# Ledger of designs, part 102: peptides against a protein of PDB entry 9GMZ

Target 1, 343 residues: chain A of PDB entry 9GMZ
Amino acid sequence: TGFPLELLTRPATERLAYFENYTVAHPRLKEVYEILMRTIAEPAGASFIFVYGASGVGKTTLRLRVEQKLTELALPKLESDRARVPVVGIEAIAPESRYFNWKEYYTRALITLEEPLIDHKFDYGVRGISRDNFGKINVESKVVAPALRRALENALIHRHPDVFFVDEAQHFGKVASGYKLQDQLDCLKSLANMTGILHCLLGTYELLTFRNLSGQLSRRSVDIHFRRYCADSPEDVQAFKSVLLTFQQHLPLAETPNLVDHWEYFYERTLGCIGTLKDWLKRVLSDALDREATTITLKDLQKRALSVAQCQKMFKEIQEGERQLSETEADVQNLRSALGLGA

## One batch from the design tools (peptide; made by RFdiffusion4, then SolubleMPNN)

Design b2_p14_6_s3 (from b2_p14_6, 7 letters changed)
Fold by OpenDDE base, seed 2:
Structure b2_p14_6_s3 (fold): chain B 343 residues (1-343), chain A 14 residues (1-14)
Amino acid sequence: as target 1 above (343 residues)
Amino acid sequence: MYVRSRAMERLWAE
């Protein structure tokens, strides 16, 4: 089914908001969703889940969908346990300085964890953490990072979420010269161990560095690869075309644009990443709505497409990430062969 | 409170 036809009589803002909020349940998203949900339900002693894939593949969409589902599943229990928060999700911020800002990280985590509408307010035991009249947490600038960490540990234990999500987690890897990524990983490990809360880190292929740096993390982590669609796979091409078909049906325009016939151009400029595709179509839709256009054309698409140079850069980053995963598989095979285990 | 995406649920139920 397409978009609600009533949208054609609604303001441009509502039409755009409809498309922004619309999510295509494409095969790779569904697969990764099922794996992630199962892993959260049965972590089997894992303390970490790593979800890695290309920029624009749809990791944030995945996170939001899982957060929604976990919240829905928790509703019956939340009636009896008003202290519980079912899920926490934050985005890691790229440091402006050469150092990851742990104080900001802990502050954002605390703010996100403490739902203002929770009846049972937690005492953090830290001076300078307060609640406003609306129940929102305020953290004073004088509160130091170690105190915020303790507050977060206590809050996570008390609220006991099923999972703690960190989106754009590759930003943990951006350390100053002389600081070890290992120290940041040890901090995250310690937080997970002290709280008993499962952590899910979502990010680019730069997250593979986190997996490779710590044999201890590897033993306590589950890896989930969120793959892009590949043009060399007939099944992937068909899935990509199906996504285009779905998007063209859900663009709230008077005339349905023909996106599918241009699938190669869409693939060329998105590299098989559905998030990149959605963002592109959103920009084009916004332009069309501003012009009160009945449809979108190839020229409209071309105006908002990523440049060839941008696509080439993104593709190199993807290829490097995919190569690292392939090498890991080959290393395992070589190890098995060296051990006298058959392929 | 996270709002349920009805559109996404319908697509996954089909």
Scores: peptide ipSAE 0.006, ipTM 0.436, DockQ to the pose 0.039; fails the geometry check
Fold by OpenDDE base, seed 1:
Structure b2_p14_6_s3 (fold): chain B 343 residues (1-343), chain A 14 residues (1-14)
Amino acid sequence: as target 1 above (343 residues)
Amino acid sequence: MYVRSRAMERLWAE
């Protein structure tokens, strides 16, 4: 099945929006989705889930799909429990300084958690947190981070989400010193413990450095690796080609472009990351719609492709991350030796 | 022929 043909008579904005909202189901996304959903349902005493993957692999898409599904599954219970929020998801912000902005984090979390239309309003017990006439949370500038934390803890306890998502969670690790990084880990751990809410941190491979700083966090966490497609795997190549085929069928253009025949070029410039591929195609589609073009050409693709230098940089970061997640025989042997187990 | 599984289509079909 392709795009609805009626879109060809619709404005360029609607045609673009269709493609932006369209999600290709692909094997890696499905696999990680199933693992994540199962882990949320049965955390087995874990307080954290870590989802690692390359930039542009599709972590945000994964989060949004899980949020949607958890919301759908919760609907029958929400009729009886009007105070409950089934899921909360935020994006961590890159710090402008050497310090993570916890005040901003807590504020965004509170705003996201406290839907304006929720029937049961909650008193946060913190001066300077209020609802406006539309029910939207307002946080006064005078409210300090510790007070916002307490408000968030109380809100999470009251709303009882099945999971708290934090996207771009590698930003927690972007601090000046190891001591401050430990304090941030302790803050997250304390929030999870105080609320009893499962936290899912999604991020790049840089999140591994953050995760590995705490042995206690490691014991209380489940790791999920959201892998890219690899050109050295025939199955991965086939999956990548299938994604290209699906995208070409869902580009709302008068003539279906042949993307599959150029799969190597698409792979070269996306490194097997489907999010990167989709973003590339969105840019190209936007250009084509602006020109009222009937199709997309190779030249159109080339104009919006990532440069070779960008791809090389991204690939080095991916390779380092993949290496860290590959348990080498040497790593196992080193662990065994350190434990006093023989070679 | 590159075919998505029906199960995958159902998961992401709007």
Scores: peptide ipSAE 0.009, ipTM 0.482, DockQ to the pose 0.033; fails the geometry check
Fold by OpenDDE base, seed 5:
Structure b2_p14_6_s3 (fold): chain B 343 residues (1-343), chain A 14 residues (1-14)
Amino acid sequence: as target 1 above (343 residues)
Amino acid sequence: MYVRSRAMERLWAE
């Protein structure tokens, strides 16, 4: 099983788009997907789901796949409930200032939630929020953050999505003080509680800081660790090689490149992160298509690889995150032991 | 020979 051979006669843009849209099912992605889908279906009183892992591990791919699946599953209900939005997903923006821009967050959330084609236009009760002739939400600059929050609360209640996704959620933590981070978490909790909508925050290991700051979050949150593949695990190495095999079969080139034979080099420059691998291969494929090349060579790969310095920086961030999780697990074991609960 | 489950590929290609 590989790419459709007909793609070889198609424009480079279609060939690239095929690969961009192709998702490799790999064990870690599948595991996290299944846990996330189950948790969304049965939140058991949870108000938050935290999905954390290395940059480039595939969190955005996970989110998009879940959004797609939730939409598909909701289709029969959407016929009867035309006001419903099954899922909403946004990306948190890194603040330009030392402060998170709540106005921008609420605006983006409202725009994303209010699909132009949705029937039953909702009046938000806020002056300066309107729909254009195409049904797109327009928010006037004069609208203040508290008004946008009320509008979002009303919209979430009315549209009742199964989950609200926030990707790159570590950007909530980029506030200058830990106190402000707690306030932000309290705001998010309040929004989730007032609307009854489950929130899923996806981000880097910096999301672990959110858990440490609020003992109350721990009671109403589910954690999902999206792990990278580790070279010290034979199973992980095999899974990583299998991903390379799948990618080489789905690169729309006349000659199938041998990626698997270079698995160590791919691992060295991706740290076992499949998203990083996919992005690397996209760049290399784009270059190959531009040259009308029949295949990809090691030299082509080297040209678009992350530098050793970039990999070292990324690896330090990963190690710190993995260390924090390991300490937390040890702390739980110590707590259990101290409570007289067997290890 | 690295064999990925065709079933998994179908699940994600759909």
Scores: peptide ipSAE 0.009, ipTM 0.471, DockQ to the pose 0.033
Fold by OpenDDE base, seed 4:
Structure b2_p14_6_s3 (fold): chain B 343 residues (1-343), chain A 14 residues (1-14)
Amino acid sequence: as target 1 above (343 residues)
Amino acid sequence: MYVRSRAMERLWAE
């Protein structure tokens, strides 16, 4: 089944919005989704979940899908517990300075956690945190990071989400020294321990550095690798082609473009990352709609493609991340063999 | 409350 044909008579904005909101349920996304949902339901004493993978692999899509599902599953319980928030998700911001801005992080977390429409209002017990008449949280500039942390801890305890998502979590690692990185991890660990709330950190392969630095986090963390599709795997190639076919059918254009015949070009410029593919197609669709075009051409695709230089850089970063994971798996096997547990 | 994406619901049900 393709897009609703009625969209062809709708404004360009609605056509674009349809595609933006469309999510392909591709095999890797389904797999990681199932693992993540199971881990959230049964964390087995874990305080952290690490979801790592290439930039543009689809981690944000995964997060949003899980947030939606957890919200849906919680609805019957939320009728009786009006103070509860089933899930909270934020994006970590790249610091403008060499140091992660904890004040900004805590502020964003508080704003996201405290939905304006929540019936049960919470008093943070911190001066300079208030709600406006619309229920929006306002944080005064005078409020310091330690006070915001206490407010967030109290809010997390009171709202008791099943999981706290932090997207782009590699930004916690942007610190000037290894010691400072450990301090950041200890801060996150302390927040999880004090609140009893499971934290899920989503990010690039840079998150592996975080996992390796804290032996204590390793004991209380679950790792989930969100893999890209690899061209050297026939199954992955077929899955990637299937994704292209699905997107082809869901582009709200009068004439269905032939994306599948150009699968190698799409792979070359996305490195098997479905998020990168979707973002590329969104840009191209937007251009086509602006021109009132009936279809997308190869020339339209080329105009919005990532450059070869960008792809080469991204690929090197991916290869390094995949290498680190492969070495870790080999190390585990070697350890098991050395312990007499067999291969 | 998270706004349900109708598009996501359809694709995950198929």
Scores: peptide ipSAE 0.007, ipTM 0.431, DockQ to the pose 0.041

Design b2_p14_6_s4 (from b2_p14_6, 5 letters changed)
Fold by OpenDDE base, seed 2:
Structure b2_p14_6_s4 (fold): chain B 343 residues (1-343), chain A 14 residues (1-14)
Amino acid sequence: as target 1 above (343 residues)
Amino acid sequence: PYVTSAAMRRLWAE
């Protein structure tokens, strides 16, 4: 089924919002979603989940769908447990300096964890943390990072989310030295251990560097690879074409554009990343709606496409990430061979 | 189970 035809009579803002909120349930997204949901339900002693994949593969979409589902599943329990928050999610910000701003991280986490509509309010035990008239948390500038950490630990214990999401988690790795990176991992590990809250870090393949620095985290983490679609796989090509077909049916335009016939061009400019594809189509749809156009043309697509240079850079980053994962698999085989277990 | 196949189907039917 395509978009609701009634949208054609609605304002451009509503038509665009429909497409923005629409999610294609493509095979890789479904697979990763199922693995992630099962891991959250049964972490088996894991303290961390790492979800890594190309920029624009759809990690944010995955997070939002999981957050939505966890919230839905928690609703019956929230009637009896008024203190509980089912899920908390933040986006990691790239540090402006060589040092990660833990104070800002803890502050954002605290603010995100506090739902103003929750009746059960608790004292964080930290001076300079207050609630405004709307129930929002305010943190005074004088509050130091160790105090904010204690406040966050208490909040996480009290609210007991099923998972703590950190999107763009590769930004933890953007530190000047490997030693500082290890310290950051140890801080996150300590937070997870002290609170008993499962942490899920979503990021690019740069997250692998962060993941590999802690042999201890490796024993308490689950890895989930969110793969792009590859043009050398007939199944992946078919899945990508199916996504294009679905998007063309859900563009709220009077005439359905033919996207599928241009699948190679779409693949060239998205590298098989569905998030990149959706963002591209969103820009093109916005332009079309502004012009009150009945459809989208190839010229409209070309106008908003990523440049070849941008695609080449993105592809190089993807190849490096995929190479690192392949090397890890080879290392396992070499270890097994060396142990006499066979390849 | 925390997540059922039915729950998954509902998520993607929206």
Scores: peptide ipSAE 0.016, ipTM 0.466, DockQ to the pose 0.031
Fold by OpenDDE base, seed 4:
Structure b2_p14_6_s4 (fold): chain B 343 residues (1-343), chain A 14 residues (1-14)
Amino acid sequence: as target 1 above (343 residues)
Amino acid sequence: PYVTSAAMRRLWAE
């Protein structure tokens, strides 16, 4: 079924919001979702989950859907345990400086974890952290990073989420001169160990550098590769075309645009990343709605497409990440062979 | 066509 036809009589804002909130349940998203949900339910002593993939593959969509599901599953238990938060998710911010801002990270994590509707106010044990009359956390500028860390540890222990999500986690890799990336990993590991809370880091292939640097993290981590669709795979091409078909049916326009016939152009400008595709279509839909257009044309698509230069840059980054993973798989096979284990 | 957001929510709510 396509979009609700009643949307054609609704304001442009409602039509756009419909598409923004629409998610295609494409095969890679479903696969990664099932693996992630299973891993969260049965972490088997893991402290970390790494979800890595191309920029725009749909990691944020995955996170939001998992957060929604975990919240829904927790609802019956939350009636009896009013202190619990079922899941917490934040996005790591790219630092303006040469180093990751831990103070900002801890502050944002605390703000997100402390739901205003929670009746059970927790004493953070830190001066300069308070709740306003609306239940919103306020952190005074004088509060230092070590104090914020202790507050977050206490809050995580008290609220006991099933998982702590950090999106765009590659930003932890931004270290000042003279500091080691290992120190950032040790900090995260310590936080997970002290709280007993499973951490899920979602990010680009730059997260692979974190995986390789800490043999200790490797022992307590689960890796999930969120793959893009590849044009050299007939099955992936068919899946990508099916996504285009679904999107064209769910664009709230009077005339259904033919996206599928332009699948190669869509692939060229998205590199098989469904998030990039959705963002592109959202921009084009917004323009079409502003003009009160009945459909989307190729010219409309071209106006909002990523440039060839941008796509080339993104593709190089993807190729490097995919290469690193392929080498790792080969290394595993070589190790197994060297150990006398069958390939 | 793939499962819609509403259908996904239903499937994931089950």
Scores: peptide ipSAE 0.009, ipTM 0.424, DockQ to the pose 0.034; fails the geometry check
Fold by OpenDDE base, seed 1:
Structure b2_p14_6_s4 (fold): chain B 343 residues (1-343), chain A 14 residues (1-14)
Amino acid sequence: as target 1 above (343 residues)
Amino acid sequence: PYVTSAAMRRLWAE
């Protein structure tokens, strides 16, 4: 089924919002979703989940869908346990300096975790952390990072989310010193251990470098590779075409555009990343709605496409990440062979 | 705002 036809009579803002909120349940997203949900339900002593993949593959969409599902599953229990938060998610900020801003991280985590309307307010035991008249957390500038950490630990223990999401987690690794990077990993590990809360770090392939630095984290982590669609795989090509067909049906325009016939061009400019594809189509849809156009043309697509140079840069980054993973997989196979385990 | 906050707000606003 396509978009609701009644949208054609609605304002451009509602039509755009429909498409923005629409999610294609494509095979890779579904696969990673199921793995992630299962791992959250049964972490088996893991303290960390690493979800890595290309920029624009759809990691944020994955996180949002998991957050939604975990919330839905928790709702019956939340009626009786009004102190609990089922899931918390933040985005890691790129450091402005060679140092990660832990104070900002802890502050954002606290603000996100402490829903204004939640019942059973508790004292954080830290001066300078309060709630305003609307129940919003306020952190005074004088509060130091160690105090914010303690407040966050207490909040996580009290609210007991099923998982703590950190999006753009590769930003933890953007520290110039390997020693400092290890300290940051140890800091995150300590937070997970002290709270008993499972952490899920989502990021680009740069997250692999971060993951590989801690041999201790590897023993308590689950890895999930969110792959792009590859043009050399007939199944992946078919899946990508099916995504295009679905988006084609869900663009709230009077005339259904033919996206599928241009699948190679879409692939060329998205590298098989569905998030990149959706963002591209959103820009094009917005333009079409502004012009009160009945459909989208190839020229409209070309106007909002990523440049070849941008795609080449992105592709090099993807290839490097995929290469690193392939080497790791080969190492695993070699280890298995050396152990007398079948390939 | 995350999906979690929206759902929780509905739950607590009732």
Scores: peptide ipSAE 0.025, ipTM 0.545, DockQ to the pose 0.045
Fold by OpenDDE base, seed 3:
Structure b2_p14_6_s4 (fold): chain B 343 residues (1-343), chain A 14 residues (1-14)
Amino acid sequence: as target 1 above (343 residues)
Amino acid sequence: PYVTSAAMRRLWAE
């Protein structure tokens, strides 16, 4: 089934919004979704989940879909427990300075957790944190990071989400020294331990460096690799083509563009990352709608494609991440062999 | 084009 044909008579903004909100249930996304949902339901003493994969693989889409599902599943319980928030999700911001801004992180987390529509407002016990007339959290400039942390800890305990999501979590690792990185890990670990709330960090392969720094986190974490589609796998190529076909059918244009016949070009410029593909198609769709075009051409695609140089850079980062994981897998096999467990 | 549960189909369509 394609897009609703009625969209062809709708404003460009509605047509674009349809495509932006459309999600392809591709195999890798489904697999990671199922693993993540199961892990959230049964963390088995884990305090952390690490979801890592290439930039543009679809981690944000995964997060949003899990948040929606956790909210849906919690609805019956939320009728009786009006203080509960089923899930909280934030995006980590790259530090403008050499230091991670914990004050901003805690503030954003607190604002996100404290939904204005919650009936039971919470007293944080911190002066300078209040709600406006719309129920939005306001934090005065005088409030320091330790006070915001205490407020967030109290809020997390009181609201008791099933999981705390941090997207773009590799930004915790963008600190100049390994020592500072360990401090960041200890801060996150402490927050998880003090609140009893499971944390899920989603990020690029740079998150592996962060993950590997703490042998203590390794014992209390679950790792989920969100893989891209690989051109050397016939199954992955077929899945990628099927995604292109689905997007082709869901572009709200009068004439269905032929994307599938150009699958190699799409693969070349997305590296098998479906998020990158979707973002590319969004840009191209926006341009086409602005011109009131009936379809998308190869020239339209080329205009909004990532450059070869960008793709080469991204591919190097992917290869390094995949290499690190392969080495880890080899180490596991070597350990098993050394222990006499066999293959 | 992928086989999904009814619950997953709703999740992707919404």
Scores: peptide ipSAE 0.008, ipTM 0.400, DockQ to the pose 0.037

